Peptides against a protein of PDB entry 5D63. Designs and how they scored, part 49

Target 1, 292 residues: chain A of PDB entry 5D63
Amino acid sequence: SLRRGIYHIENAGVPSAIDLKDGSSSDGTPIVGWQFTPDTINWHQLWLAEPIPNVADTFTLCNLFSGTYMDLYNGSSEAGTAVNGWQGTAFTTNPHQLWTIKKSSDGTSYKIQNYGSKTFVDLVNGDSSDGAKIAGWTGTWDEGNPHQKWYFNRMSVSSAEAQAAIARNPHIHGTYRGYILDGEYLVLPNATFTQIWKDSGLPGSKWREQIYDCDDFAIAMKAAVGKWGADSWKANGFAIFCGVMLGVNKAGDAAHAYNFTLTKDHADIVFFEPQNGGYLNDIGYDSYMAFY

## One batch from the design tools (peptide; aimed at target 1 V248 G252)

Design b2_p21_7_s4 (made by RFdiffusion4, then SolubleMPNN; from b2_p21_7, 13 letters changed)
Fold by OpenDDE base, seed 4:
Structure b2_p21_7_s4 (fold): chain B 292 residues (1-292), chain A 21 residues (1-21)
Amino acid sequence: as target 1 above (292 residues)
Amino acid sequence: SHSIEIEDAEAFIAAFFEELE
């Protein structure tokens, strides 16, 4: 079954993603097909899937940017019914905003069925153009029509997945204690992570003994990412991944504070030095404490 | 000792930083 998380949802037939037009929070904003850039933040094309308790394979889909929800207009079962962004809540009972999401017959893509109408999210005519209509349309779970098949590319990790990535890293001290601050984390591309670092002013910050040293840099980066998240996204229920670690060197005579993020495949962590913006697989320290 | 993960540890983190001051 589909896990709770943030997804980039791509059509199985053409290189088009489910896009909330202009990222607008207005009720009735069209959801459309739009081109995307792989391995980047596609701002209007990220959706938080929240599973509905005790309703099998059923979710709300919150647009990360707008904080509004995927909504089948009037819950109509008519083919061609508009799919729009609309205000809502993660655990709504409104069937216009409840979506049953299960694997298609091809075993890799998903179909998105409105819970009430039983129609499917359809890229009308498989149109790959920007702004192409997405609508509710009649269909079946077994039908192979690519207009109604979608790849769910996971853009986030759970706290458990992050924990697992840390646990398998070789640069963790035997006395390690980790502290999980959130439940789901949007994982940023390094380019975005670096841009946040640049915009924070940290590249111009001067290292000063005790008063502004490694811990200050690391915490400032964490704060900058948090601020960026708050300023960038209107959806709730997730965080932006940026960890802080305290580590000790092999000799045991030096300690350091630094950041870390996750690799592209979400399987490993990579260390980030906030004093110079470098990414390292080995920062020269073993972490005895982390919070993220 | 063992590696330990603690969830929802915001209160602990706050206390930890106070101790470092």
Scores: peptide ipSAE 0.015, ipTM 0.525, DockQ to the pose 0.052
OpenDDE base, seeds 1, 2, 3, 5: peptide ipSAE 0.011, 0.009, 0.011, 0.011; ipTM 0.496, 0.574, 0.513, 0.516

Design b2_p21_8 (made by RFdiffusion4)
Pose (drawn by RFdiffusion4):
Structure b2_p21_8 (pose): chain A 292 residues (1-292), chain P 21 residues (1-21)
Amino acid sequence: as target 1 above (292 residues)
Amino acid sequence: VDAWKDLMNAEKDRFDAYQAA
């Protein structure tokens, strides 16, 4: 089963993503194929998949930017029916916005079926051009047609996954305690994490004993990332990944406060120095506390 | 933010107590 999370959904035949055109919140805004840039935030192409209780392998798909849902127009089973963004809710009973998502016959990509119509999300003619039509279409679960096959590229981590990445890190103090604050996190590319640090004003902040020292930098960065999340996205039910750690040096005589993020593969943590924007695999301190 | 500062202080006190022991 596809796990709850945020996904960049890529056609298996051509490198086009599912894109809510112009990120528009208007009802009926077309969902189309569009090119993308890896290791960036693809602002119109992120989808929060919310599992439906007791309805196996079935989800709502909420565009992260617009807050609107993937909707099969009037639920029609006619091939070519429009797939658009539409207002809705995470746990709707409206079958126009319910999607059964299971692995295709290639075992890696998925097919997306409308719960009501039993038709599939289809990149019409396999068209790779920007703005290509995506429609509901007749199809089967097992066929190889790439027009109806999609890679769900996970862009978020659960809290359990973040905890696992931290636990595998070699720079954790024996007294370490972690404090978990949310359930699902959008993992940022370093390019975006750095842009938030720049835009927070922190690069210009001066270190001052106690009144604006390492704790202040680290907390400010976390707060800046939290503000960015709420100001940038209209969908609810997730948080942005940015941790704060306190740590102590090997000699046991100096402590430091700093931030952390995750690697691209989501398996490991990487430390971030808020006083200078640097990323480090070893910051010189072992973490005895973290909150994220 | 205040709650985070309180948590960090509580954890520093706890860690200092560990080092003293």

Design b2_p21_8_s1 (made by RFdiffusion4, then SolubleMPNN; from b2_p21_8, 18 letters changed)
Fold by OpenDDE base, seed 4:
Structure b2_p21_8_s1 (fold): chain B 292 residues (1-292), chain A 21 residues (1-21)
Amino acid sequence: as target 1 above (292 residues)
Amino acid sequence: MEEIRRKIREAREALQAELAA
């Protein structure tokens, strides 16, 4: 079954993703096919899938940028019915915004069925052009029509997954205590993470003994990422991944405060030095405390 | 606790020296 998380949803037939046009929060904003760039944020093409309790394989899909939800217009079962962004809530009972998402016959892609109409999200004619119509369309779970098959590329991690990534890292001290602050985290590409760092002013910040040293840099970076998240996305129920660690070196005669994020495959952590913007697999310290 | 604080201070100073070099 599909896990709660943030997904980039890509058509199985052509290189097109489900895009909320212009990221607009207006009711009735078209959801369309649009080109995307791998390993980037793809701002208008991220969707938070929230599972509905006690309804198997059924979700709301919230556009991360606009904070609006995928909505089948009037819940109509007619082929060609528009799929739009519309205001809603994560646990709505509105069948226009409830989507049953299960594996397709190929075992890799998913199909997205409207809960009420039983029609499927369809990239009409498999059109790969920007702005191509996405609509509800008749179909079945077992047919192989690529117009209705979608890859769900997971762009986030749960707190449990983050915890697991930390736990398997070799640079964790025996006295380690981790503190989880959120439940789901959008994982940023390093380029975006670095840009936030640059925009924060930290590259120009002066190290000063105790008054503005390693812990201040590390906390400032986390604060910058938090603010970036709040300013960039209208959806709720997730955070931007940016951790803070306190560590001690192997000799036991030095300690440091630093940041960390997750690798591209979300399986490991990478350390980030907020004083110079460097990414390191080994920062020279073993973490005895983290919060993220 | 004091030992940790000392270690942190020393590490911070060392790092600053490295970054300045």
Scores: peptide ipSAE 0.025, ipTM 0.651, DockQ to the pose 0.052
OpenDDE base, seeds 1, 2, 3, 5: peptide ipSAE 0.006, 0.013, 0.019, 0.024; ipTM 0.371, 0.509, 0.523, 0.659

Design b2_p21_8_s2 (made by RFdiffusion4, then SolubleMPNN; from b2_p21_8, 17 letters changed)
Fold by OpenDDE base, seed 3:
Structure b2_p21_8_s2 (fold): chain B 292 residues (1-292), chain A 21 residues (1-21)
Amino acid sequence: as target 1 above (292 residues)
Amino acid sequence: MEELREKIAAARAELEALRAA
């Protein structure tokens, strides 16, 4: 079954993603097909899927940018019914905003069925143009029509997945203690992570013994990412991934504080040096403490 | 928040001890 998380939702037939037009929070804002750029944030095209307790395979879909929810207009079962952004809540009982999401017949893509109308989210005519209509349309679970098949590319990790990635890394000290601060984390592309670092002023910050040294840089980066998240997204229920680590060198005679994020496949961590903006697979220290 | 502050303080102390070693 589909896990709770943030997804980029791409059509199985054409290179088009589910896009909330202009990222607008206004009720009735069209959801449309739109081109996307790999390895970028794709601001208006990220959706938080929140599973509904005790309702199998059923979710709300919250647009990360606008904080509004995918909504089938009037819950109509008529083919061609508009799918829009609309105000809502994660655990709503409004069937206009409840979506049953299960694997399609190809075993890779998903279909998105409105809980009430039993119609499916459809990229009308498989139109790959920007602004193409997305609508509720009649269909079945078993048919192979790519207009109604969607790849759910997960853009976030759970705290458990992050913990597992850390546990797989060879640069963890035997005394390691990790502290999890949130439940779900949007994982940023390195380009975005670096831009936040630049905007924080850290590249121009002067290292000063103890008064502003490695731990201050690392915590400042964490704070900058947190602020960026709060300022960038209207949806709640997730954080932006940026970890802080304290580590000791192999000789045991030096310590360092640094950041880390996750690799593109979310399977591993990569270390980030906030004093110079570098990404490293080996920062020269083994972590004995982290919070993220 | 308070818990985190305490943890950070403790971590800083640990880091300092390691740097001094």
Scores: peptide ipSAE 0.010, ipTM 0.460, DockQ to the pose 0.309
OpenDDE base, seeds 1, 2, 4, 5: peptide ipSAE 0.006, 0.007, 0.011, 0.005; ipTM 0.414, 0.373, 0.438, 0.312; seeds 2, 4 fail the geometry check

Design b2_p21_8_s3 (made by RFdiffusion4, then SolubleMPNN; from b2_p21_8, 19 letters changed)
Fold by OpenDDE base, seed 4:
Structure b2_p21_8_s3 (fold): chain B 292 residues (1-292), chain A 21 residues (1-21)
Amino acid sequence: as target 1 above (292 residues)
Amino acid sequence: MEEIRKKIEEAKRELQEILAE
C-alpha cells in the first residue's frame, strides 16, 4: 500500500508530471501535465498523500505549494471531467477529493481512482505537452492504458525512516540520543540545501569563540531551512529535513555541532558543515545527540 | 511537548518494523 508522504507523480507513458498550474491556490485551478527536471524541486508538482483512516487505500492529495487539494469537479463520473486544485482538508469526507490509489496491473505504477465517481485520473490522449489536460476518465484497475498509470516517486521520509538512516551510519556515538521534531520530511536536493545556506548569510558569518561558533552556525542553518520551508510551501503536515548534531571526536577531547541531511536514495545521512557549506561522509566526529 | 512525544512514540514503532525487515 502507498505510504503517507510527499510524491512527485509522473505519467507511466510520457515524461509528464501532475502539475498544479502556476501553483495557484485559487479554487478551480487546473491540474495539468507538465515537464519536470529530475533530482530538482519541481515546485508545483509535489503532492502530500494523506491516508484516510479506516478507508482502504484512500488518500487526499494536497499540493505542497498551494496547499489546495486534488479535486474532481462536481464529483462527476463523466469522462473528461476536470481535475482541479480546490480548498480542502487532509481528512475530508468530500468524495470529490478522495482518491483510491493502488498498484496498476504492471506492479510498478499506480492508478488514481476517485472514491465517489470511480473514474480514474487520466492524462488525456497521453499528451506530453505542457498544460495537457488531466481529467477523470472511465477505466478499470486491470486496464493497461498508460494514460491512467502513474509512478509515485517519494520525495520525503518519515521520522522513522530518517532515524533508521542515522542508525546505519558508522559515525554515531554509543551514547547517541536522537530527538524527533516532526513526522514527515521533505528531503531537499543538495543544490537546494546549499542555496538556502548561501541565502542565509552564513557564508559571510564570522566564527567567534563561544559567542558565534559551531552550535550557532548549525542552529542558524536549521532556522534558515525552517524559514525557507514556511515561506515556500502553503501545505501543512510536513517539515523540511535539516538535522542538527552534536558530536565528539575520536580522541574525546573536542566536540562539534554540525548539520546533516539525507542522501538521494534516503538510505543514508550525509554531514553538512555550516561553517563552509561542505558535505562530508565523515566529519571527524561521532554524534551523541541529534534533533531533526 | 505532548505532540512531540506522540511523534516520537509513533516513530519508535515504525522504526522497529523497519529494523525487523
Scores: peptide ipSAE 0.051, ipTM 0.618, DockQ to the pose 0.042
OpenDDE base, seeds 1, 2, 3, 5: peptide ipSAE 0.018, 0.033, 0.021, 0.023; ipTM 0.420, 0.609, 0.481, 0.417; seeds 1, 5 fail the geometry check

## One batch from the design tools (peptide; aimed at target 1 D215 H256 A257)

Design b2_p22_1 (made by RFdiffusion4)
Pose (drawn by RFdiffusion4):
Structure b2_p22_1 (pose): chain A 292 residues (1-292), chain P 22 residues (1-22)
Amino acid sequence: as target 1 above (292 residues)
Amino acid sequence: MTVAEAKALMAAERARFAAETA
């Protein structure tokens, strides 16, 4: 089963993503195929998949930017029916916004079926052009037609996944305790994490004993990332990944506060120095506390 | 978690760590 999370959904035949046109929140805004840039935030192309209780392999798909839902127009089973963004809720009983998502016959990509109509999300004619129509279409679960096959590229981690990445890190103090704050996190590319640090004003902040020292920088970065999350996205039910760690050096005589993020493959953590914007695999300290 | 809560947690953890490594 597809796990709850945030996904960039890519057509298996051509490198077009499912894109809510112009990120518009208007009811009826077309969902189309569009090109994308890897290792960036693709602002109109992120979808929060919320599992429906007791309805196997069925979800709502909420555009992260607009807060609107993937909706099969009037629930029609006619091939070519429009797939648009529409107002809705995470656990709606409206079948126009319910999607059964299971693996295709290639075992890697998925097919997306409307719960009400039993038709599939289809990149019409396999068109790779920006703005190509995506529609509901007749189809089967097992066929190889790439027009109806989609890679769900996971862009978020659960709290259990973040905890696992931290636990595998070699720079964790024996007394380490972690404090988990949310359940599902959008993992940022370093390019975006750095842009938030720049926009926070921290690059211009001077170190001052106690009144604006390492703790202050680290907390400020975390707060800046939290603000960015709420100000940038309309969908609810997730958080942005940015951790704070306290650590101690090998000699046991100096402590430091700093931030951390995750690697692209989501398996490991990488440390971030908020005083200078650097990313480090080894910051010179072993973490004895973290909150994220 | 607010800024005040974060400061309070970090202070408590520094105190705890100092006590365990003393």

Design b2_p22_1_s1 (made by RFdiffusion4, then SolubleMPNN; from b2_p22_1, 16 letters changed)
Fold by OpenDDE base, seed 1:
Structure b2_p22_1_s1 (fold): chain B 292 residues (1-292), chain A 22 residues (1-22)
Amino acid sequence: as target 1 above (292 residues)
Amino acid sequence: ASVEEMREMLRKAREEYAELTA
């Protein structure tokens, strides 16, 4: 079954993703097929899937950028019915905004069925052009039509997944204590993470004994990421992944504060030095505490 | 350092390092 999380949703037939046009929060904004760039943020193409309690395989889909929800216009079962962004809530009872999402017959892609109409999200004619129509369309779960098959690429991690990644790292030992601050985390590409770092002013910040040293840099980076998240996305119910660690060196005579994020596959962490913007697999310290 | 030695260092770091200076 599909897990709660943030997804980039890509058509199984053509290189097109489900896109909220212009990222607009206006009711009735078209959802369309649009090209995407791998390993980038794809701003208007991220969707938070929130599972509905006690309704099997059924979700709301919130556009991360606009904060609006995928909505089948008037809940109509007519083929060609528009799919739009519309205001809503994560646990709505509005069947126009409830989507049953299950594996297709190929076992890798998903189909997205409107809960009420029982029609499927369809990239009309498999059109790969930007702005191509996405609509509700008749179908069945067992059909192999790629117009109605979608890959759900997970762009976020749960706190448990983050915890597991940390636990696997060879530079986490002993009496390490991690503190989980949120439940679901959007994992940023390094390029975006670095840009936030640059925009924060940290590259120009001067290390000063105690008054602005490693802990200040590390906290400032986390604060910058938090602010970036708040300023960039209108959806709620998730955070941006950026951790802070405290570590001790092998000699045991020095301690350091630094940041970390997750690798692309979400299986490991990579350390980030906020004093110079470097990514490292080994920062020279073993962590005894983290919060993220 | 052995795993046990490292654990002890981390414990000490947690308890004894009142400030981070790097």
Scores: peptide ipSAE 0.080, ipTM 0.579, DockQ to the pose 0.129
OpenDDE base, seeds 2, 3, 4, 5: peptide ipSAE 0.029, 0.077, 0.074, 0.074; ipTM 0.431, 0.591, 0.610, 0.550

Design b2_p22_1_s2 (made by RFdiffusion4, then SolubleMPNN; from b2_p22_1, 12 letters changed)
Fold by OpenDDE base, seed 5:
Structure b2_p22_1_s2 (fold): chain B 292 residues (1-292), chain A 22 residues (1-22)
Amino acid sequence: as target 1 above (292 residues)
Amino acid sequence: ASVEELRALIEEARAEYAALTA
């Protein structure tokens, strides 16, 4: 089954993603097909899938940017019914906003069925143009129509997945203790992570003994990412991944505070030095404590 | 007792390295 998480949802037939037009939070804002750029945020095209308790394979889909939910207009079963953004809640009982999401017959893509109408989210005519209509349309789970098949590219990790990535890293001290702050984390591309670092003013900050040293840099980066998240997204129920670590060197005579994020495949961590903006596979320290 | 001893050792080790130098 599809896990809770943030997804970039891409059509299986053409290079088009499910896009909330202009990222608008207005009720009735069209959801459309739109081009996307790999390894970027794709601001209006991220969706938080929240599983409904005790309802198999059923989710709400919250647009990360607008904080509104995917909504089948009037819950109509008519082919061509508009799919829009609309105000809602993660655990709504409104069938207009409940979506059954299961694997298609090809075993890799998903189909998105409205819980009430039993129609499917359809990229009308497989149109790859920006602004192409996405609508509810008649269909079946087993048919091969690519207009109704979607790849769910997971853009987030659970705290458990992050913990597993840390556990696989060779630069973890035997005394390591991790402290999980949130449940689900949007993982940023390095370019975005770096931009937040630049915008924070940290590149111009001066290291000063004790008063503004490694721990201050690392915490300032964490704070900058947190504020970026709060200022950028209207949806709730997730955080932006940015960890803080304390580590000791191999000699055991020096300790350092630094940041870390996840690699593109979410399988590993990469260290980030907030004093110079560098990404490293080996920062020269073994972590004995982290919070993220 | 064994678990408590291990926890104590871990905490001592962390405390020893708590003074950041970089």
Scores: peptide ipSAE 0.065, ipTM 0.544, DockQ to the pose 0.101
OpenDDE base, seeds 1, 2, 3, 4: peptide ipSAE 0.062, 0.017, 0.018, 0.049; ipTM 0.543, 0.540, 0.533, 0.555

Design b2_p22_1_s3 (made by RFdiffusion4, then SolubleMPNN; from b2_p22_1, 12 letters changed)
Fold by OpenDDE base, seed 4:
Structure b2_p22_1_s3 (fold): chain B 292 residues (1-292), chain A 22 residues (1-22)
Amino acid sequence: as target 1 above (292 residues)
Amino acid sequence: ASVEEMRALIAQARAELAALLA
């Protein structure tokens, strides 16, 4: 079953992703096929899949940027019915916004079926052009039509997955205590993470003994990421991953505060030094406390 | 920061974060 999370949804046949046109929050905004750039944020192409309790394999799909939901216009079962962004809620009962998402016959891609109409999200004619029509279309679960098959590239981690990644890291102190602040985290590409760091002013901040030292830098980075998240996305129910750690060196005579994020594959953490913007696999400290 | 300062921070963090998660 598809897990709750943020996904980049890519067509199985052509290099096109499900895109909310212009990221607009207006009701009726077209959802279209659009090109994407791997390992980038793809702003208008991220969707939070929220599973509906007690309804098997059924989700709402909230566009992260607009905060609106994937909506089959009038819930019509007619082939070619528009799929649009529309205001909604995560646990709506509106069948226009409920999508059954299950594996296709190929076992790797998914099909997205409207709960009410039983039609499928279709990249019409497999058109790879930017702005290509995405519509509800007749189909079956076992058909091999790539116009209706989608890869769900997960762009987020659960708190449990983040916790597991930390636990696997060799630079964790025996006295480690972690504090989980949120449930689901969008994991940023390093380029985006770095840009937030740059925009925060931290690169120009002066280290000063006690008054503005390692802990201040680390907290400032966390705050900058939080603000960036709030300013960038209209959807709720997720956070942006940026951790703070306190660590002690091997000798036990020095301590440091620093940040960390997750690697691209979400399996490991990488340390981030907010004083210089560096990413390190070993920052020289073992963490005894983290919050994220 | 010194180890002592960090230990103080963690003690404070425990209290504050516990309140946040309550």
Scores: peptide ipSAE 0.026, ipTM 0.504, DockQ to the pose 0.148
OpenDDE base, seeds 1, 2, 3, 5: peptide ipSAE 0.023, 0.014, 0.025, 0.015; ipTM 0.495, 0.478, 0.499, 0.479; seed 5 fails the geometry check

Design b2_p22_1_s4 (made by RFdiffusion4, then SolubleMPNN; from b2_p22_1, 13 letters changed)
Fold by OpenDDE base, seed 2:
Structure b2_p22_1_s4 (fold): chain B 292 residues (1-292), chain A 22 residues (1-22)
Amino acid sequence: as target 1 above (292 residues)
Amino acid sequence: ASVEELRAALKAAREEYAALTA
């Protein structure tokens, strides 16, 4: 079953993703097929899937950028019915915005069925052009038509998944205590993470003993990421991943504060030094405390 | 974590950090 999370949703037949046109929050904004760039943010193409309690395999899909929801126009079962962005809520009872998402017959891709109409999200004619129509269309769960098959690439991690990644890292002190601040985290590419660091002013900040040293740099980075998240996205119910760690060296005579993020595959953490913008697999300290 | 737990943890961690860097 599909987990709650943020997904980049890609067609199984052509290199197109489900895109909210211009990222507009207006009701009735077309959802279309659009090209994408791997390992980038793809701003208008991220969707928060929220599972509906007590309704098997059924979700709302909130566009991360606009804060609006995937909506089948008038809930019509007619083939070719428009799929648009529309205002809504995560736990709506409106069947126009409820989507049953299950594995297709190939066992890797998903099909997206409207709960009410029982039609499927369809890249019309498998058109790979930017702006290609996405519509509700008749189909079956077992049909192999790639127009209705979608890969759900997970762009976020749950707090539990982040916790597991930390637990696998060898640079954790025996006294480690972790504190989880949110439930779901968008994981940024390093390039984006670095750009936030640059824009924060930290590269030009002066180290000063105690008054502005390692902990100040690390917290300033986390604050910058938080602000970037708030300023960039209209959807709620998620955070941007950026951790703070306190660590001690092997000799036990020096401490350091630093940041960390997740690797591309979300399986491990990588340390980030906010004083110089470097990424390291070993920062020379074992963490005894983290919050993220 | 609750806000109170986080505050307590941050305080304790800060004190430990200060001791290690003194």
Scores: peptide ipSAE 0.021, ipTM 0.451, DockQ to the pose 0.269
OpenDDE base, seeds 1, 3, 4, 5: peptide ipSAE 0.005, 0.017, 0.010, 0.014; ipTM 0.384, 0.450, 0.431, 0.447; seed 5 fails the geometry check

Design b2_p22_2 (made by RFdiffusion4)
Pose (drawn by RFdiffusion4):
Structure b2_p22_2 (pose): chain A 292 residues (1-292), chain P 22 residues (1-22)
Amino acid sequence: as target 1 above (292 residues)
Amino acid sequence: ITDAQKDARIAAVFAKYDAAAA
């Protein structure tokens, strides 16, 4: 089963993503195929998949930017029916906004079926052009037609996954305790994590004994990332990944506060120095506390 | 850095964090 999370959904035949046109929140805004840039935030192309209780392999798909839902127009089973963004809720009983998502016959890509109509999300004619129509279409679960096959590229981690990445890190102090604050996190590319640090004003902040020292930098960065999350996205039910760690050096005589993020493959953590914007695999300290 | 110093620092960090979230 597809796990709850945030996904960039890519057609298996051509490198077009599912894109809510112009990120518009208007009811009826077309969902189309569009090109994308890897290792960036694709602002109109992120979808929060919320599992439906007791309804196997079925989800709502909420655009992260607009807060609106993937909706099969009037639930029609006619091939060519429009797939648009529409107002809704995470656990709606409206079948127009319910999607059964299971693996295709290639075992890697998925097919997306409307729960009400039993039709599939289809990149019409396999068109790779920006703005190509995506519609509901007749189809089967097992066929190889790439127009109806989609890679769900996971862009978020659960709290259990973040905890696992931290636990595998070699720079964790024996007394380490972690404090988990949320359940599902959008993992940022370093380019975006850095842009938030720049926009926070921290690059211009001066170190001052106690009144604006390492703790202050680290907490400020976490707060800046939290503000960015709420100000940038309309969908609810997730958080942005940015951790704070306290650590101690090998000699046991100096301590430091700093931030951390995750690698692209989501398996490992990488340390971030908020005083200078650097990313480090080894910051010179072993973490004895973290909150994220 | 003693364990007591670490605990006190953790408490101070969470106080600063709560203040920043207000």

